# Peptides against a protein of PDB entry 6B4E: the designs that were tried, part 54

Target 1, 295 residues: chain A of PDB entry 6B4E
Amino acid sequence: TNFDKISKMFWHYKDKIAQIKQDIVLPIKKADVNVRNLLSRHKRKINPKFGQLTNSNQQLFKIQNELTQLINDTKGDSLAYHWILNFIAKAVVHQAETEVRVKPESALPLGKLTLYLLVQFPELQELFMARLVKKCPFVIGFTCEIDTEKGRQNMGWKRNNENKWEDNTSYDERMGGILSLFAIITRLQLPQEFITTTSHPFPIALSWHILARICNTPLNLITNTHFVILGSWWDAAAVQFLQAYGNQASKLLILIGEELTSRMAEKKYVGAARLRILLEAWQNNNMESFPEMSP

## One batch from the design tools (peptide; aimed at target 1 H209 N216 L252)

Design b2_p25_3_s2 (made by RFdiffusion4, then SolubleMPNN; from b2_p25_3, 16 letters changed)
Fold by OpenDDE base, seed 5:
Structure b2_p25_3_s2 (fold): chain B 295 residues (1-295), chain A 25 residues (1-25)
Amino acid sequence: as target 1 above (295 residues)
Amino acid sequence: TAFQEQQRAAELAEAEKLFKELKVD
């Protein structure tokens, strides 16, 4: 694993966030009043859609169609179009931080919706990835020290209005929620209308990268959060990961579940303990996945 | 489909390459 390349990728997306603010967000504030009004109306219509998702494919398709229409309405103005996509990217990640955080299985409908939008509107891909990396660098296997202010910021830690860092549990849960969403996206099959003509924008190989890069991370940088997000990933994608890569997948699951947890045993990480339980469940032929959505 | 097969093959090849780069004791 070349961590220099990963760092470059990380900073690329950090720069992208700054670019988005400068070239999309700020200019819209000075745009024509008609454009601003359009976007305000669309924002209000779009935002609740993500919370309307259920474990129903029928409901999913309804929301997909509604969002598609709303996004298409903005295509007459390139800046407006990119602004609405950036808004969607932020909204999806926010949904992962809040709902998926407390109900991991909700990542499935959210992931399906997101994947559809990523394919239908390719310009969303860079906007979404930039937001993911900013909020949860684990999605690209990036890790840095968190004993400095800048390090914590880079790893997605939040501070409140009193400049106090969020507690460890809150951070772990947020990271787990975001990672669950990303994991789901990587293991989902493209919708039937796209599968024969379009490449998957975030394929299952990206899950491999996450696991392998964490395995190669210096042990002094490994925290409880790493194990928490690995557990979240496991619940979201382990079954499909094994289906995709077979014996090689098994080896990697053993590396994270057994070897990595063993190396960090002295830390007594709660996340590591859970990961071992997941490993043992798998070894006993009891690996579970999220329930499939209803028709 | 042939397209799907090609994508799967590419993903597997990438994973196998990355696996060899793992630093493990």
Scores: peptide ipSAE 0.274, ipTM 0.816, DockQ to the pose 0.772
OpenDDE base, seeds 1, 2, 3, 4: peptide ipSAE 0.026, 0.097, 0.067, 0.123; ipTM 0.654, 0.644, 0.620, 0.744; seeds 2, 4 fail the geometry check

Design b2_p25_3_s3 (made by RFdiffusion4, then SolubleMPNN; from b2_p25_3, 14 letters changed)
Fold by OpenDDE base, seed 3:
Structure b2_p25_3_s3 (fold): chain B 295 residues (1-295), chain A 25 residues (1-25)
Amino acid sequence: as target 1 above (295 residues)
Amino acid sequence: SAFLEEQRKKELEEAEKLMKELVIP
């Protein structure tokens, strides 16, 4: 693993966030009042859609169509269009931080919706990835030390209004929620209308990158969170990952489930214990995936 | 589809390359 390359990628997306603010967010604040009002109305209509998702494909398709129309309404103004997409990127990640963290299986409908939007509106891809990396750098397998303020910030730790760091459980759950969403996206097939004509924007190989890069991370940087997000990934994508890569997938799952956990055994991480349970379930032919969505 | 299969093949090749770079045996 080339950690310098990963670091460059991380900072690329950090820079992208700054660029988005400069080139999209701030300019809209100074835009014509009619444009701002239009976007405000659209924002209000778009935001609740993500919470309206259920384990129903019918509901998913309805929401897809509604969002498509709302986004298309902005295409006449490039700045407005990009602003709406950036808003969607933020909203999706926020949904992962709030809903998916408490109900991991909700990542499936959210992931399907997100993947549809990513393909339907390609400009969303860079915006979404930048937001993901900012909030959860684990999505690209980036890790740094968290013994400094800057390190914690880089790894997506939040401070409250009293300047106190969030508790470990909250951080773990947020990271797990975001990673679950990303994992789901990587293992989903493209929508039927795109499957033969478009490349997957976030293919299953990106899941491989996550696992491999974590395995190669210096052990002194490995924390409980790493195991938590690996467990979240496992629940979200392990079955499909095995289907995609076969024996090679098996090797990597053993590396994270057995070897990595063993090397860190002295830390007695609860996340590692859970990951071992998942490994054992797999070894006993009891690997589970999220239930498929209803019609 | 043939297109999908080709994409998966490319992904697998990349994964195999990454496997060789693992530090953990």
Scores: peptide ipSAE 0.152, ipTM 0.777, DockQ to the pose 0.732
OpenDDE base, seeds 1, 2, 4, 5: peptide ipSAE 0.048, 0.044, 0.042, 0.145; ipTM 0.655, 0.545, 0.689, 0.682; seed 4 fails the geometry check

Design b2_p25_3_s4 (made by RFdiffusion4, then SolubleMPNN; from b2_p25_3, 14 letters changed)
Fold by OpenDDE base, seed 1:
Structure b2_p25_3_s4 (fold): chain B 295 residues (1-295), chain A 25 residues (1-25)
Amino acid sequence: as target 1 above (295 residues)
Amino acid sequence: SAFLEEQRRKELEEAERLFKELVVP
């Protein structure tokens, strides 16, 4: 693992966030009143759609079509188009932080919707990835020390209005929710209309990178959160990961489930204990996946 | 973006290398 490369990637996306603010978010505040009104209306229509997702593919397709129309309405103005995509990127990640964290299986319909939008609107890809890395650097296997304020900030920790850090449980759950969404996206097949004409924008190989990079991370930087997000990933993608990579996948699952947990046993991390349980379930031929969506 | 695509390519190459080097103790 080339940690310098990972660091460069991390800072690239951090810079992208700053660029988005400067080039998209701030300029729209000075845009024509008609454009601002259009975007305000569209924002109000788009935001509820994520909460309308169910375990129904029929409902998913309906929402996909509605969002497609709303986004297409903005294409006449490039700035408006990029603004609405950035809004969607933020909204999707927010949904992962709030809903997926408490109901991991909700990542499946959200992931399907997101993947569709990423393919339908390619400009969303960089906006979405930048937001993911900012909120959850684990999606690219980035880790830094959290003994400093800057380190915590880089790893996505939040502070409230009283400048108090969020509690460990809240942070772990948020990271788990975001990682669940990303894991789902990496293991989903492209929609039928795109499968022959488009490459997957976030393929299963990105899941490999997450696991491998965490395995190679210096042990002094490994925290409970690492095990929590590995557990979240496991629930979301382990079955499909094994299907994709076979024996090599098995080796990597053993490394995270057995070797990494054993090396960190002295810390008695709750996340590590859960990951160990998942490993044992797999060894007993009881690996579970999220239920498939209904027609 | 071109940057993202290049990074993805390099990451895939790294993954392939890691597959060959991966050993479970």
Scores: peptide ipSAE 0.137, ipTM 0.732, DockQ to the pose 0.252
OpenDDE base, seeds 2, 3, 4, 5: peptide ipSAE 0.119, 0.035, 0.034, 0.035; ipTM 0.618, 0.696, 0.698, 0.677

Design b2_p25_4 (made by RFdiffusion4)
Pose (drawn by RFdiffusion4):
Structure b2_p25_4 (pose): chain A 295 residues (1-295), chain P 25 residues (1-25)
Amino acid sequence: as target 1 above (295 residues)
Amino acid sequence: DEELEELLDEINEKEEELTEELEEE
């Protein structure tokens, strides 16, 4: 892995976040009354819909249809359309760092919803990827030091209600939740409406990149967070990763489960212990996936 | 250590191949 190229990719998405603020978010303050009214009303209607998802496919389709109508209502104004897509991208990532953090299997319905929106509204793709990278750089394998305040900001750290950094547990759980959503998306087949006509925008090769880049990361930059997101990724995508790459995926899963954990054993990272358990469960023919969605 | 370096080279070659396929898309 050429980590200079990974850094260039990271800063590309950081620049995109700045461009979104300059060209989408700030100009909306100057939009006409009809646009402001529509966006104010629609953002209220959109916000709770992500938490209304359940394990039921019928409910997923209902929410997809409701959101498709609301988004289509904004298409008459390119700026309003891009603003509501940016709002949705932020809301989906927030849902991942809250609900998926507490209930990891909720990443499956949320991932199906997001993937559907990503192909129904393709302008969402760049907005969503930039948001993921800004909030969880591990999705592209970016890692930097966090000794400095700027490094902590680069790696997606947040502060609590007194300018102190959130504790390590809170950060690790957020990162696992966000990365779990992206891991679900990379291993999902497109919905039937698009599977016959469209290339998957974030395919399973992106999962290969995450694993390979963590395994190639200098060991002095590895933290408990790398093991936690790999465990979250495993729960969301390891079965399909093997279906895609076979013996090569097996070699990579062994590398992360046996070698990466062993080389960092003195740190006694909690996430490394869980990743070893996942490796042993697979070796005992008991690899799990999230239960498929109910009707 | 030699077996690990060989394995990591194979993983990197494969990563390059997948990056090329994504660029072609």

Design b2_p25_4_s4 (made by RFdiffusion4, then SolubleMPNN; from b2_p25_4, 13 letters changed)
Fold by OpenDDE base, seed 5:
Structure b2_p25_4_s4 (fold): chain B 295 residues (1-295), chain A 25 residues (1-25)
Amino acid sequence: as target 1 above (295 residues)
Amino acid sequence: DEELKKLLEELEKQLEKLEEELKKR
């Protein structure tokens, strides 16, 4: 694992967030009133759609079409187009932080929608990844110390209005929700209409990178959160990961489930205990995946 | 699938390195 490369990638996306604010978010406030009105209307129409997802593919396709139309309406103005995509990126991640957090299986319809949008609107990819890395650096396998305020901020910890850090459970669950979404995206196949024309923007190999980078992370930086997000990843993608990489996948799952948990046993992390349970379930030929969506 | 084969070879190499690094801990 090249940690320097990972760090550079992390800071690249941090810089991207700053650029988005400077080049997209702030300028739109000074844009033509007609553009601002358009975006306000579109924002109000787009925002609820992510919460309208169900386990139905029919509902998914409906929402895909509606969002596609709404986004296309903004293409006449580059700034408006990028603004709406950035809004969508934020909304998707927010949905992961709130809904997927409490209902992990909801990551599947959300992930399908997101993947469709990422392919349909390539400019969304960089905006989305930047938002993901800002909120959950684990998606690229980045870890830093959290003993400092800056370290916590870098790892996506939030403060409330009273400048108090969120509790550990809230942070763990929120990170788990975001990572579940990302894991789902990495293991989904491209929609049939794109398979021959487009490469997968966030392929299953990115799941490999997450796992491998976490395994190579210095042990003194490993926290309960690492095990929580590994468990979230496992529920979301382990079956498909095994299908993709076979024996090598198995070895890596054993490394995270057995070796990494054993090395951290003295910490008695709850997340690690759960991951061991998942490993044992797999060893007993009882690995489960999220249910497939209905027609 | 040649692309898949290349990927798997690279992943295998990465896995070996990972295992070695873990042993040193």
Scores: peptide ipSAE 0.029, ipTM 0.666, DockQ to the pose 0.193
OpenDDE base, seeds 1, 2, 3, 4: peptide ipSAE 0.025, 0.026, 0.026, 0.027; ipTM 0.649, 0.653, 0.652, 0.642; seed 3 fails the geometry check

Design b2_p25_5 (made by RFdiffusion4)
Pose (drawn by RFdiffusion4):
Structure b2_p25_5 (pose): chain A 295 residues (1-295), chain P 25 residues (1-25)
Amino acid sequence: as target 1 above (295 residues)
Amino acid sequence: SEELDELLDEINEKEEELNEELEEE
């Protein structure tokens, strides 16, 4: 892995976040009353819909239809359309760092909803990817030091209610939940309305990149967070990763489960211990996936 | 170790192939 190229990719998405603020978010303050009223009302109607998802496909379709109508209502104004898509991208990532953090299997219905929106509204793709990378750089394999304040900001760290950094556990759980959503998206087939006509925007090869880049990361930059997101990724996508790459995926899973954990053993990282358990469960023919969605 | 370096080279070669396929898309 050429980590200079990974850094260039990271800063590209950081620049995109700045561009979104300059060209989508700030100009909306100057939009006419019809646009402001529509966006104010629609953002209130959109916000709770992500938490209304359940394990039921019928409920997923209902929420997809409700959101499609609300988004289509904004298409008459390109700026309002891009603003509501940016709002949705932020809301989905927030849902991943809150609900998916507590309930990892909720990444499955949220991933199906997000993938549907990503192909129904393609302008969402760049907005969503930039948001993921800003909030969880592990999705592209970016890692930098966190000894400095700027490094902590680069890696997606947050502060609590007193300018102190959130504890390591809170950060690790957030990163797992965000990366779990992206891992679900990379292993999902497109919905039937698009599977016959459209290329998957974030395919399974992006999961290969995450694993390979963590395995190629200098060991002095590896933390418990790398093991936690790999474990979250495993729960969300290891079965389909093997279906895609076979013996090559097996070699990579062994590398992360046996070698990466062994080389960092003195750190006694909690996430490394869980990744070893996941490796042993697979070796005992008991690899799990999230239960498929109910009717 | 030599076995680990060989394995990581194979993984990187595969990553390059996947990047090429994604650029073609």

Design b2_p25_5_s1 (made by RFdiffusion4, then SolubleMPNN; from b2_p25_5, 13 letters changed)
Fold by OpenDDE base, seed 3:
Structure b2_p25_5_s1 (fold): chain B 295 residues (1-295), chain A 25 residues (1-25)
Amino acid sequence: as target 1 above (295 residues)
Amino acid sequence: SSELEKLLKELEEELEKLEEELKKR
């Protein structure tokens, strides 16, 4: 693992966020009233769609079609198009932070929708990844110290209006929710209509990178959150990961589930305990995945 | 597929590095 490379990638996406603000968000505020009104209407129509997802493929397809139409309506203006995609990127991540954190299984329909949109609208990919890395650097296996304000900010910690850091549990849950979504995306197959025309934008190899990079992280930087997000990843993608990489996947799961947890045993992290339980379940041939969606 | 084989090779190399790093800790 080249940590310098990971750091460069992290800062690349941080820079991308700044660029998005400068080149997309701020310019729209100065756009003509007609464009702003159009985008406001579309925003209001798009935003509730993510909450309308259920464990139904039929409902998913309906929402996919509706969103596709709404996005296509903006293509006549490049700035408007990129703005709506950036809005979608933010909305999806927000949904992960709020809904997936409390119901991890909801990552599946959200992930399917997101993957569809990422393929249908390739310009969404960089916007989405930048937002993910900003909110949850774990998606690229980035870790830094959190003993400083800047370190905590870099790792996606939030402060309230009183300048108080969010609770550890809240942070863990948010990170888990976001990572669950990303994990799901990495393990999903492309929709049938795209399999022959495009490559997967965020393939299962990115899950490998997450796990491997976390395992290579200096132990003094490993926190409970690392184990929480590994557990979230496990629930979301472990079955499919094993299917994809076989023995190599097994080795890596043992490394995170047994070796990494053992090395950090003195810390008595709750997340680590959960990960050990997941490992044991797997060893007893009881590894579970999220339930498949209904037709 | 040839692509999968290439990926698995890369993953194996990464795993090896990881294992070595863990042993040093």
Scores: peptide ipSAE 0.030, ipTM 0.661, DockQ to the pose 0.193
OpenDDE base, seeds 1, 2, 4, 5: peptide ipSAE 0.029, 0.027, 0.024, 0.029; ipTM 0.646, 0.657, 0.643, 0.657

Design b2_p25_5_s2 (made by RFdiffusion4, then SolubleMPNN; from b2_p25_5, 11 letters changed; failed a check: too like the target's own chain)
Amino acid sequence: SKELQELLEELEKKLEELEKELEAK

Design b2_p25_5_s3 (made by RFdiffusion4, then SolubleMPNN; from b2_p25_5, 13 letters changed)
Fold by OpenDDE base, seed 3:
Structure b2_p25_5_s3 (fold): chain B 295 residues (1-295), chain A 25 residues (1-25)
Amino acid sequence: as target 1 above (295 residues)
Amino acid sequence: SSELEKLLKELEEELEKLEEELAKR
């Protein structure tokens, strides 16, 4: 693993966030009042859609169509179009931080919706990835020290109004929620309408990178959060990962589930204990995946 | 597919590097 490359990628997306603010968000604030009003109305219509998702494909398709129409209404103005996509990117990640963290299986409908939008609107891809990396750098396997304020900020830690860091449980849950969403996206097949014409924007290979990069991370940088997000990934994608890569997948799952947890045993991380339970379940032929969505 | 085979080869190489790194720890 080339850590310099990963670091460069991390900072690329951090720079992209700054660029988005400068080139998309701030200019809209100075745009014509009619454009601002249009976007405000669209924002209000779009935002609740993510919470309307259920474990129903019928409901998913309805929401897909509604969002598609709302986004298409902005295509006549490039700045408005990019602003709406950036808003969607933020909203999806926020949904992962709030809903998926408490109900991991909700990542499936959210992931399906997100993947559809990423393919339907390719300009969303960079906006979404930048937001993901900012909020959860684990999605690209980036890790840095958290002994400094800057280090914690880089790893997506939040401060409250009292300038106190969020508690470890809250951080772990948020990271787990975001990673669950990303993991789901990587293991989903493209919608039927795109499968022959478009490549997957975030393929299952990106899951490999997450796992491999975490395993190669210096042990002194490994925290409970790493194991929590690995567990979240496991629930979201392990079955499909095994289907995709077979024996190579098995080897990597053993590396994270057995070897990495063993190397960190002295820390007695709760996340590591959970990951071992997942490994044992798999070894006993009891690996579970999220339930499929209903028609 | 040829693409999948290529990917698996790359993954194998990555796995090997990972195993080597873990062995050094």
Scores: peptide ipSAE 0.029, ipTM 0.660, DockQ to the pose 0.193
OpenDDE base, seeds 1, 2, 4, 5: peptide ipSAE 0.025, 0.025, 0.025, 0.028; ipTM 0.652, 0.647, 0.649, 0.658

Design b2_p25_6 (made by RFdiffusion4)
Pose (drawn by RFdiffusion4):
Structure b2_p25_6 (pose): chain A 295 residues (1-295), chain P 25 residues (1-25)
Amino acid sequence: as target 1 above (295 residues)
Amino acid sequence: ETLDWDPDLEELHEKLEEELEEEEE
């Protein structure tokens, strides 16, 4: 892995976040009353819909249809359309760092909803990817030191209610939740309405990049967070990763489960212990996936 | 200092990096 190229990719998405603020978010303050009223009303209607998802496909379709109508209502104004898509991208990532953090299997319905929106509204793709990278750089394999305040900000750290950094557990759980959503998206087939006509925007090769880049990361930059997101990724996508790459995926899973954990054993990282358990469960023919969605 | 890798994994990784660069163009 050429980590200079990974850094260039990271800063590209960081620049995109700045461009979104300049060209989408700030100009909306100056939009006419019809646009402001529509966006104010629609953002209220959109916000709770992500938490209304369940393990039921019928409920997923209902929410997809409700959101499609609300988003289509904004298409008459390109700025309002891009603003509501940016709002949705932020809301989906927030849902991942809250609900998926507590209930990892809720990444499956949320991932199906997001993937559907990503192909129904393709302008969402760049907005969503930039948001993921800003909030969880592990999705592209970016890692930098966190000794400095800027490094902590680069890696997606947050502060609590007293300018102190959130504890390591809170950060690790958020990162797992976010990365779990992206991992589901990379291993989902497109919905039937698009699977016959469209290329998957974030395919399973992106999961290969995450694993390979963590395994190629200098060991002095590895933290418990790398093991936690790999475990979250495993729960969300390891079965399909093997279906895609076979013996090569097996070699990579062994590398992360046996070698990466062994090299960092002195650190006694909690996530490394869980990743070893996942490796042993697979070796005992008991690899799990999230239960498929109910009707 | 990094992990040691199997050549098969290195070859696949290089191939997928090239494909990603092409898609970004």

Design b2_p25_6_s1 (made by RFdiffusion4, then SolubleMPNN; from b2_p25_6, 14 letters changed)
Fold by OpenDDE base, seed 1:
Structure b2_p25_6_s1 (fold): chain B 295 residues (1-295), chain A 25 residues (1-25)
Amino acid sequence: as target 1 above (295 residues)
Amino acid sequence: ETLELPEELIELEKELEKKFEEELK
């Protein structure tokens, strides 16, 4: 693991967020009233779609089609198009922070929708990844110290209006929700219509990087959150990960589930305890995945 | 102190990274 490279990636996406604000968000505020009205209407139509997802593939396809039409309506204006995509990127991550956080299995329909949009609209990929890294650096295996305000900010900690940090449980759960979504995306197959023409934008290899990079992280930087997100990842993608990489995947799962938890046992992290339970379930041939969606 | 990855997993990580980069080109 090259941590210099990871840091470079992290700051690349931080810069991208700043660029998005300057080149997309701020200019739209000064755009023609007709453009602003169009975007306002589309925003209102798009926003509720993510909450309308269910365990139904039929419902998923309906929403995919509706969003596709709404996004296509903006293509006549490049700035409007990018603004809508950025809005979608933010909305998807927000859904992960709120809904997936409390109902992890909801990551599956959300992930399928997101993957479809990422392939259908390639410009969404950088916008989405930048938002993911900003909110949850764990998606690229980035970790820094959180003993400073800047460190906490870099790791996606939020402050309220009273300038108070969010509680540890809230942070852990949000990170888990976002990571669940990303994990799902990495393990999903491309929709049938894209398999022969397009490469997967966020393939299962990115899950490998998450696990490997965490294993190589200095132990003094490992927190309860690391174990929480590993547990979230496990629920979301462990089965498919084993299918993809076989024996090598098994070795890596043992490293995080047994060795990493053992090395950190003195900390008595709740997340680590849960991860050990997941490991034991696997050892007893009881590794579970999210239920498949209905027709 | 870090958790030491087996050499075989390190090599696999590098391989997977290269493959991913190639797919994005």
Scores: peptide ipSAE 0.376, ipTM 0.856, DockQ to the pose 0.774
OpenDDE base, seeds 2, 3, 4, 5: peptide ipSAE 0.033, 0.189, 0.279, 0.290; ipTM 0.610, 0.692, 0.720, 0.726

Design b2_p25_6_s3 (made by RFdiffusion4, then SolubleMPNN; from b2_p25_6, 7 letters changed)
Fold by OpenDDE base, seed 1:
Order: C-alpha cells, then sequence, then structure tokens
Structure b2_p25_6_s3 (fold): chain B 295 residues (1-295), chain A 25 residues (1-25)
C-alpha cells in the first residue's frame, strides 16, 4: 500500500470540493433569477425522492425515472446541470448519514438508485466521490491522526454551532452509514441496460482497496471507527466480496476479523467485538447479506 | 507496526490497481 498515493487522492478530492464551491455553487448564487428559481423548484422536487425509497424495485424504477427527467430538464444550462448533480451528490451522502446509519438495509435501494444515476450522468461520479471522501475518508482507505483539530476535520468530524465536536458514537454511526452505501455500490451489478456499454464506475475492487489499506494502516492510527466501518462493510458486501475474489477474499476477511481485532484487543473496542462476532458467524456458515428487494 | 499481506494478496492488489488505472485512461 502506497500511503503517499492515498494521501494524494484524498487531497485531490478535498481540492475538488473547493473547486465545486468556487465553480458551481457560488456562481449560481449570482445567476439570473430565472435560473435560481428553476433550480429551487427542482431541488424541492428532487430532495424528497431519496426518502421515498423502499425495498421495492418498482418504486426504485419510478424514482429513477422521475429523477432522470428532472436532471435532464437542466441540461440546457451546463452550470445548472452541474449544480443539480452536486446537490444530488450531497443529498445521497446526507441520506447515508441519517437514514442508513440507523437502518443499514436501506443502503441497498439507495445504492441502486445512486449507481443508476452515476452511470446515467457520468458527471456525477467525480462530484459524488469528492463528497464521499470529504465526509468519510475511509471510502478510499485514508486515515490520519485525530488528536488535532485539522486531523479531525480531515477525517470528517463535525462541530456544532457551539464549536463542540460530535460525540464518538454519532461519528461512528455516520461513518458506518456512509461506508455502507459505498460498499453496496461497489458490489452491485450494473443495471441490465448498461452492462454491455459501460464499465462499473466504482467496482468491487474499491472494496478490496478499503480492506487492504486498513490492514496496512499503522496500528497506532486504528480506532474504534475503523472496526465500525469494517463491520458496516461486512454486512453490506462480504458475501459478494467472497464471490468475487474467492480464497483471496477469505484471507482478507480473516485478516480484518481475526488478526486486526486480535492485535487491537487491548483497546477493547466495541466495534472490534462486533467484527469478531461477524467473523464467527461466517466460520459457522452463517454469513448474512441484506435481503434482496421485492419486485 | 502494520498487518502484512501475503504475497498472493499483494499480487492481486497490484493487479486490481492496474486494472483501475487502465479504466480511468
Amino acid sequence: as target 1 above (295 residues)
Amino acid sequence: ETLELDPELLELQEELEKELEEEEE
């Protein structure tokens, strides 16, 4: 694992966020009133759609079509189009932070919707990844120290209006929610209409990188959050990961579930204990995945 | 101190990284 490369990737996306603000968000604030009104209306129509997802594929397809139409309505203005995509990227991540964190299985319909949009609108890919990395650097296996203000900020910690850091549980759950979504996206197959014409924008190999990079992270930087997100990843993608890489996948699962937890046993991390339970369930031939969506 | 990946895991990781780079080009 080349940590310099990972760091470069991290900062690339941080820079992208700054660019998005400068080139997309701020210019729209100064745009013609008609454009601003259009985008405001579209925002109001788009935002509720993510909360309307259920375990129904029929409902998913409906929402996909509705969002596709709403996004296409903005293509006549490049700035408006990119603004809407950036809004969607933010909204999807926000949904992961709020809904998926408390109901992990909701990552499946959200992930399917997101993957569809990522393929249908390729310009969303960079916007979405930048937002993911900003909010949850674990998606690319980035880790830094959190004993400094800057370190915490880099790792996606939030402060409230009183400048107080969020509690550890809230942070862990948010990271778990975001990682669950990303893990789901990586293990999903492309929709049938795209399989022959488009490559997967965030393939299962990205899950491999997450696990491998965490395994190669200095142990002094490993926290409870690492185990929490690994557990979230496990629930979301372990079955499909094993299907993709076979024996090599098994080795990685053993490394995170057995070896990493053992090395960190003195810390008595709750997340590590849960990951051990997941490992044991797998060893007993009881590895579970999220239920498939209904027709 | 870090966990060490075995040679087979490292080889696969390198292959996957190359594949991802090729797809981005």
Scores: peptide ipSAE 0.281, ipTM 0.835, DockQ to the pose 0.820
OpenDDE base, seeds 2, 3, 4, 5: peptide ipSAE 0.277, 0.258, 0.113, 0.264; ipTM 0.835, 0.825, 0.657, 0.827; seed 3 fails the geometry check

